# Peptides against a protein of PDB entry 8HF1, part 113

Target 1, 320 residues: chain A of PDB entry 8HF1
Amino acid sequence: NVMLYATKPTEVMVSFPHQEQVLTVTRLISAEIEKFYVSLDLMNIGVQPIRRSKSLQCLRDPSKKSFVKQLFNDFLYQMKEYGIYAASIAIISLIVEFDIKRRQAETLSVKLMHRTALTLCEKIRHLLVQKLQDMTYDDDDDNVNTEEVIMNFSTPKVQRFLMSLKVSFADKDPKDICCLVFVERRYTCKCIYGLLLNYIQSTPELRNVLTPQFMVGRNNISPDFESVLERKWQKSAIQQFRDGNANLMICSSVLEEGIDVQACNHVFILDPVKTFNMYVQSKGRARTTEAKFVLFTADKEREKTIQQIYQYRKAHNDIA

## One batch from the design tools (peptide; made by RFdiffusion4, then SolubleMPNN)

Design b2_p17_7_s3 (from b2_p17_7 with V1L E2P I4L E15K)
Fold by OpenDDE base, seed 4:
Structure b2_p17_7_s3 (fold): chain B 320 residues (1-320), chain A 17 residues (1-17)
Amino acid sequence: as target 1 above (320 residues)
Amino acid sequence: LPELLILETEEELKKFF
């Protein structure tokens, strides 16, 4: 009986100052989205065809006003939680989605709705890029992707995360790295992926060391509505991570549903751990010798987070 | 249960990782 001493990961909590980013640009963007919601509520898009889902899950019809509002609400969340730089990446994902929906629109009224949303996204993109350029003397879009600009326009949480990556992985062998980054929302996976690509490219010590990939969870919308392309991409991303062609995987809570990823030496939880299952499943991926399990908390939520983690540790030890 | 290590400063972060 080789007692596989399940090497318990070293659990670490990184505290960061609670900064409300009270930037004039974030207030302006929020006000423009609210004004758009008033206009959206007045739009007559006609009778939406009741797509009978084969699944009893209320298919949020992706052509409905509610889906448009969901994408902008997810964007506002990303801007608040990750900062202006992350928001400049997140808005591109909305532009792509609304252009696809505009092209797929079955009616002129639905086409016009997605066109109006797209026009707002382009205005928001311009406001974000202009604000990133305020720190650069040069008007070149390429100059906004420096380590300094990324750090200055990121929230304290993202700053501490990027610093943790830099210190952990600077000048290491790519083969010795197996890193997971957990985020709450599926759209955050793409946003943090884009941010990490730019950060790694701007940071010489991480260039050719970290190769990020992301995994978007299954849409809570029936697997039938996942594009064949998204499913192929998810399979490819997981395979690249298994083969060691990617050494950092960004994922949402969907790893809970039995995606077998290799044992990792680093697990970062970028967003709050909301459930015991999320704690056990994410921690259970940090299985290598000297594995690190890293949590992030705001100073204001530190004591509450500590107590929650001790409760989860106790509950986990009572089951083990 | 081992005490949860808390890193509050940039210097602590640099020393731990």
Scores: peptide ipSAE 0.557, ipTM 0.948, DockQ to the pose 0.828
Fold by OpenDDE base, seed 5:
Structure b2_p17_7_s3 (fold): chain B 320 residues (1-320), chain A 17 residues (1-17)
Amino acid sequence: as target 1 above (320 residues)
Amino acid sequence: LPELLILETEEELKKFF
């Protein structure tokens, strides 16, 4: 129960400019997804056999169309919140998921639906990669994974996050680092993990300093659909972080699951803190001497965010 | 309650971290 621990980390808010990405490519991608939704709504995939699985989820969408829309909506969110570079990583996760679902399809109509979604993902991937390549003047280096490309095709939030990591950890001893990065969505964990791997590899001052891992929250909607592989990955990632083989952990809602992680010296909250529980639980991990608790806010939302944090601080001090 | 420090610039990030 982390609520009983008085933690005194240094709290800081990093402000970033609110920028609506007015890129032609993002508009094209959004329009292609909307066209796909119209086509998807017109698809007759028949009545799916109600598997008598105890999970209430199979009862909610016999069409499996909502799951397809959810994945694309999560992708659109990541593209908006983290940028084109992050979107180029996020789309690979959709490709993998739709290929699995295509192979698992019991009907031709469901197989065709997932194939159409997969074809759209490949088109989106091509549009994103082509846009990342527009900055590489040298036709010979197809390497879209440079520090410059990552920074230029990331949102101001991600830029400030990467700058904060670079300044915090450049040329430090890996053993002195215990960093948590909290994100709202499970799919963001994989996306930011992939982005950080490429950023660390492109940044000499971080290559042998930061070793990232990620952990996703349990799928509250169907623990039976959590692959044995995902559960093994979570256990392995936690163990690597406990053993010091990883020193940066990206997580969503991990603390709600009762996963105990060590005391950290850095806690980054990349997405807005929506609940008092998330504030207390995440802050309660910054327990070392001189621990830093870092929040991110858009400039336009600064005042609202400050007021919310003061309310949480007051409520925390009244309990501690 | 101590005032929440706000950082906006790269120079402010470099001074804090």
Scores: peptide ipSAE 0.550, ipTM 0.946, DockQ to the pose 0.850
Fold by OpenDDE base, seed 1:
Structure b2_p17_7_s3 (fold): chain B 320 residues (1-320), chain A 17 residues (1-17)
Amino acid sequence: as target 1 above (320 residues)
Amino acid sequence: LPELLILETEEELKKFF
């Protein structure tokens, strides 16, 4: 059993204050999305022809509305869980996706639906950027990407994560770093990647030390929604991480699907560990002698999280 | 099972990492 000889990583839990940053801007954005959902439900987009393509094309959302709602729900989740700065990056992914879908629309009604969604995303982006600029005296969009702005407009979870990265990797040799960051959601990978790029660029101690990549999970819903570009990106990102050209990989739970990633010295679990498999697989990547396995928890959920981790540790030892 | 280390402060982060 290969599991018996794995060096047990040092497990640590980073606690952060449970602060609902209920900013006026986040309430306004949520209310605008809710109004949009009411309007979206009233939109008649017609019966979409079920293209019986003979390929294992997992059914494109036949209503196309559920996918629109999913993207905005994922955005709302990212804004809540990671903060306004992360939301300003996340909204760009929605803009890109809705613009693609608007251009690919087979009907005027579907084109209008994606146009309305896109217009809302542009409004949301403007509201977020204006709020980030409240700390900057300059109208330059590049000035919102400072360490200070990133930290101040991030949730306590993300603040503690960035602090943990800075203290862990400041002025280290890039070759000695092999870091995994696990997130729950596919869209979070790209959002946290964009945040980390800006944070690393604005933090001299991490500049030229950390080279991040991201691995978007295979959409279990449809391999056909993975653009050929996304699959190429995943292969390239994995290869760069294997070759040591990237030393930090952000991934959603994909490592369960047989992606062979090398032994890492740091594994960060940014989101709650929801399954025993996720715990075992993510922890099983922290295999170096000095490996650290880092969990994040709100202070309010600390006891519950500790109990869950002890249950997983016990279950893992009973199987080993 | 070894006790799970809990870090709450920046100072504790700096000492651990």
Scores: peptide ipSAE 0.554, ipTM 0.947, DockQ to the pose 0.857
Fold by OpenDDE base, seed 3:
Structure b2_p17_7_s3 (fold): chain B 320 residues (1-320), chain A 17 residues (1-17)
Amino acid sequence: as target 1 above (320 residues)
Amino acid sequence: LPELLILETEEELKKFF
């Protein structure tokens, strides 16, 4: 019985400067969303006729407005945490979702609500793309996907993450790479995936080296909200990562549910580690010899983050 | 517990990775 001594990964923290985004465009977008919330609260979407229980009917109308507000709040979070470039990708996901909901609307009032949300998303997309184009002398949409534009319109956290990827993986053999990237939110997986596709395509040293995929977690709240298409896509993405056809996987807190993923040599935690379980499970994927476990922190939160990581390390050693 | 390594600069990133 060779006790495979589980080689503990090398833990490292990357510090980044705290930058408050004081961009006029981000303030304009936030103000337009706030005006839209006032209008949304005044919208009469009508009592939806669903069967027998009166008590659940009053909860359904708030649920549709609440869902619209949740999507815009998640967008505002992504714009703040990842930057304008990431926000330009994130807004496309909202456009697709509101167009589906508009087509599926059972009433004219619900259809109008989703149409108004869609019109706001199109305005936001235009404001974001125009701001990305201000750095390019050429009005061509294709010129906004350069390494320079991606870096300049990303937050310091995303800049340090992209620098860490470039330094780690430039001109390496794709077969020697098994990388996980953890994010907090499901919508962030798609946004960071789109950003990485464009960054890898714009960075010659990473072309044909990194092949990204993403995983969105099972919605534990209702398996009925996961389309058959999303479940097929998740299975395909996991299989591509197991087969080595993808070597970088972006995932949310989903790996808590025991997805059997290959031992990785790199694990990046892009968002703050909020739970001991997230720390243990994500670190537990960095199992190769010389595996790296990389955390990110703002300079202003560094001391608090270090103390929290030492508490998690102590608690993990007390149970190991 | 070994001290947690902190990287602040691009040069420190290049030396570690």
Scores: peptide ipSAE 0.557, ipTM 0.948, DockQ to the pose 0.851

Design b2_p17_7_s4 (from b2_p17_7 with V1L E2P I4L L5K)
Fold by OpenDDE base, seed 3:
Structure b2_p17_7_s4 (fold): chain B 320 residues (1-320), chain A 17 residues (1-17)
Amino acid sequence: as target 1 above (320 residues)
Amino acid sequence: LPELKILETEEELKEFF
């Protein structure tokens, strides 16, 4: 029973100020997406002539519109929860996905739908990049990846996370670092990975100290949505983390099932812990001597979050 | 159960990590 001999990690909660960033650009982007949803609902994608039952055909057209809406809803969530800088990275993933879907389109109507979504993503990208450039006084895209720009256009949660990383890992030996970062959503893994690459490159004290990777959990819903490339990437990323070629791994909540990852000395939970299973499994990765388990909470939700963590700690102690 | 430590400031982060 490997669970009986694990040193209990030191648990800590980092509080951040609740700030609703009501920027004009975020309002404009949200309004453009809402306008696009009205247009999307009016689009006739046409009944795809597949010889199977009428009931399954009526479900296929909604699934393509529903997928487009899901991607934009996930983008809006990332912009709200992580900030404008993270949103500028997240929009690139949408552009790539809609371009692939446009090329794979079987009908002109489906091709036009994905083209319209892609045109909106390019408009959103331009609005985000223009807002990042307002601070640099320089029109060069390379100047938007500074520590200052990343911090100023990130939410207070992301700011406190980056501060915690800098304080924890500045000028340390890369071999002494084994860090996990847990996020709720699969798309957030890629977004936070891109943000961390730029932050580490802009922060001299973290250059050659932190080497990030990301792991997207297996889609239990459809193996057909996992490209052969994504499965190869997951295997490579896990192997690099085992070999010590990467020392920081970003994971979605899907790490529940059996990824044999080494004992970590730092575990960061960037998003709210929604389940007891997520709490136990993520905490169960912090197994080294003096391991740290770090939670984040808004000041406004602090009391509710503390009560929830005490309930999980009690339930875990009653099972152990 | 030991009290859950809360960190609010950059100074408290520096002292803990």
Scores: peptide ipSAE 0.588, ipTM 0.954, DockQ to the pose 0.842
Fold by OpenDDE base, seed 1:
Structure b2_p17_7_s4 (fold): chain B 320 residues (1-320), chain A 17 residues (1-17)
Amino acid sequence: as target 1 above (320 residues)
Amino acid sequence: LPELKILETEEELKEFF
């Protein structure tokens, strides 16, 4: 039995300062969402007919209200975890989703609910963009997509992530790069993808070096048109990454579902590793010679995170 | 088990990557 000693990736942890970005705009946005939840709870949308469609629709929250709250809670999480710049991208995904839901609404009450949510998203978008423009002298929306604006309106975690990418990949051959970025949430994939597109475009050293793609988790959501488009997008994104047309891929926990991705030389875990399986599977993608496995931790959580990683490393070595 | 390397500064990032 030649144990092919798969070259164990170099594990590293990037520490970042725990700064709670207490901006007035984030407090205002949170308060507007909370007021909206009170209004949403008072809305009578009627009893939704449980369509007995035998399709996997059973996992759609039968409460259209809880889905609306989930999207805003995911937005609030992204604003907190990634910053105002990431939030300005994340809100666009909510606008698109609520506009689709507004058009698909079977009742006037449901249509009004999604319209009210959409109006709030447009207000939030305006507040975020206005705050990004505080650093720009020009009212041109393109001027908010500079490296400086992205860095200044990102959380310390995202700042250290972007710095790590710049240092790792500046002026490298695109063919030598195979990078995975793991995030916890599905909507975070799109948000970080949009952020990276703008960052790469504004950073000359990464321009034409990094070509990002994203892979969202398979929604257990019913085979609606959106789920078909998302499945097509996932297949296309995976294929582009396999063909080398993309060299950086942002993934949620999808690698657990048996998506075979090539061996990578860089694996970034942007969010906390919550499970042993996530640790083993993500680390198991860093299989090239000199592969790097990069974790991020806040200074405050550093010791706890280190202990958890040592436990996972020990457990992995005891099974191998 | 090898010690987990910790990076805190931009200089340490530049040295590692």
Scores: peptide ipSAE 0.587, ipTM 0.954, DockQ to the pose 0.853
Fold by OpenDDE base, seed 4:
Structure b2_p17_7_s4 (fold): chain B 320 residues (1-320), chain A 17 residues (1-17)
Amino acid sequence: as target 1 above (320 residues)
Amino acid sequence: LPELKILETEEELKEFF
């Protein structure tokens, strides 16, 4: 029972300005995705064979179209919530996924659908990279991975998160760091992981201090659909974090289901705390004497968020 | 319950962490 012996972490809320990203590039990308959805709805992919595997009947929309729309909707969310720089990393994950699905396609119509999605992802990648290069005089893709470019093309939330990491961990001993970063969505884990790799590499004070890993949640759809490779990777990432070979772990809500991770000294909640269980379980990982539990809120939502956190703190204190 | 500390500026981040 993680709750009974936890040292009470220092709770802090970081406020950030609400910025609507009114960039022409984000509007163009959104319009291209909407245009693609219209074309996707008109595609005849034929009758998909209902594979009668008992566990899978409920959750496969037999339209492989639903999964394509889900990936683009998750990308649009990441672009809005984390910024253009994070979106440039997120789009690569879509490219990889659609190329795998294109190769695994059982029909020519399904192969063509994934090829069309892949072509759109390459167009989006080009638009994002071109926008990141507007701040660089050089057309070199490596030049877009500077601390300045990462900060300028990140949302205020991500800026405050990166600043908090830099101030917390600059020039510290890697062995003294045990950090968790909680995000809502499984695909955000990979995106924020890629962003952190580039940020750490561009920040001399962090380059030999932070070694990130990520944990993608179990597919809520079925543990049977997690590739053997994804399960092996998750086990390896957890083991590296337990062994101290990684000192920062990015995770979604799956730490709720009893992944035993060591006591951490820092816990960052990058996305809104939607449930009391998420609050208790994430806070219950900040168990060292000087542990910090860090929340993020937009200025416009600050009062509502503060009130919600006080309600959770009260409810947690009544159970402890 | 202790008051929830709020940080709004870069300077406040530097002082807290």
Scores: peptide ipSAE 0.587, ipTM 0.954, DockQ to the pose 0.821
Fold by OpenDDE base, seed 5:
Structure b2_p17_7_s4 (fold): chain B 320 residues (1-320), chain A 17 residues (1-17)
Amino acid sequence: as target 1 above (320 residues)
Amino acid sequence: LPELKILETEEELKEFF
């Protein structure tokens, strides 16, 4: 029961400039997705056969169109919140998911729908990679995974997060690091994980210092839709973090699932804290001596965020 | 309650961490 622990970590808020992405490529991608939604709405997919054993979710969208739209909406969110570099990683996850769904398609119409979505994802991937390559002056080094490219094509939030990691962990002993990174969305865990792998590999002072893992929350709607592979991955990732083979864990809803993780010395909240329970549960993991609890906020939302954090701190102290 | 420290610059990050 984490609510009863009076944890006294050092709390800090990192402010970043609010920047609306005024990139032509992001506007083009958004417009292509909107055109695809219009085309998707016109597609006659027919009524999918209601198999009696399919969970309540399969009953809500007999056309499976809402699931396709959800994946693209999650991608658009990641592109907006984390930047073009993160979007180039996120789009690969959509390609993989739609290829699986295309292969699992029971009807020609559903197969064609997922094929059209895949074609759009490949176009988006090409547009993103081309934009990342525009910064590499040397035609010979197709390496879009440099520290400079990652930083320049990341949002100010991600830039400040990466700077905070670099300053916190440069040339430290890996054994002295136990870091949690909380994000709001399941798909963000994979995206930020891929970004961190490339960033750590491009940053010499973090090479062999940080070993990231990620864990996604259980799908609340149907444990039956969690692939056996995803459940195995979660168990393996948690075990690696417990054994010290990983020292940074990216999490979405881990604490709601009753997953016991060790006491950490660093807790980063990359996305806004929406609930008192999220605040208490995440802060309750910063339990070591001199533990740091780091929040991120846009400058524009700073005052509102500060007020919300003070309310949570007060409410926590009244219970502890 | 102690005041929540706010960091905005790289220099402030370096000083805190």
Scores: peptide ipSAE 0.582, ipTM 0.953, DockQ to the pose 0.844

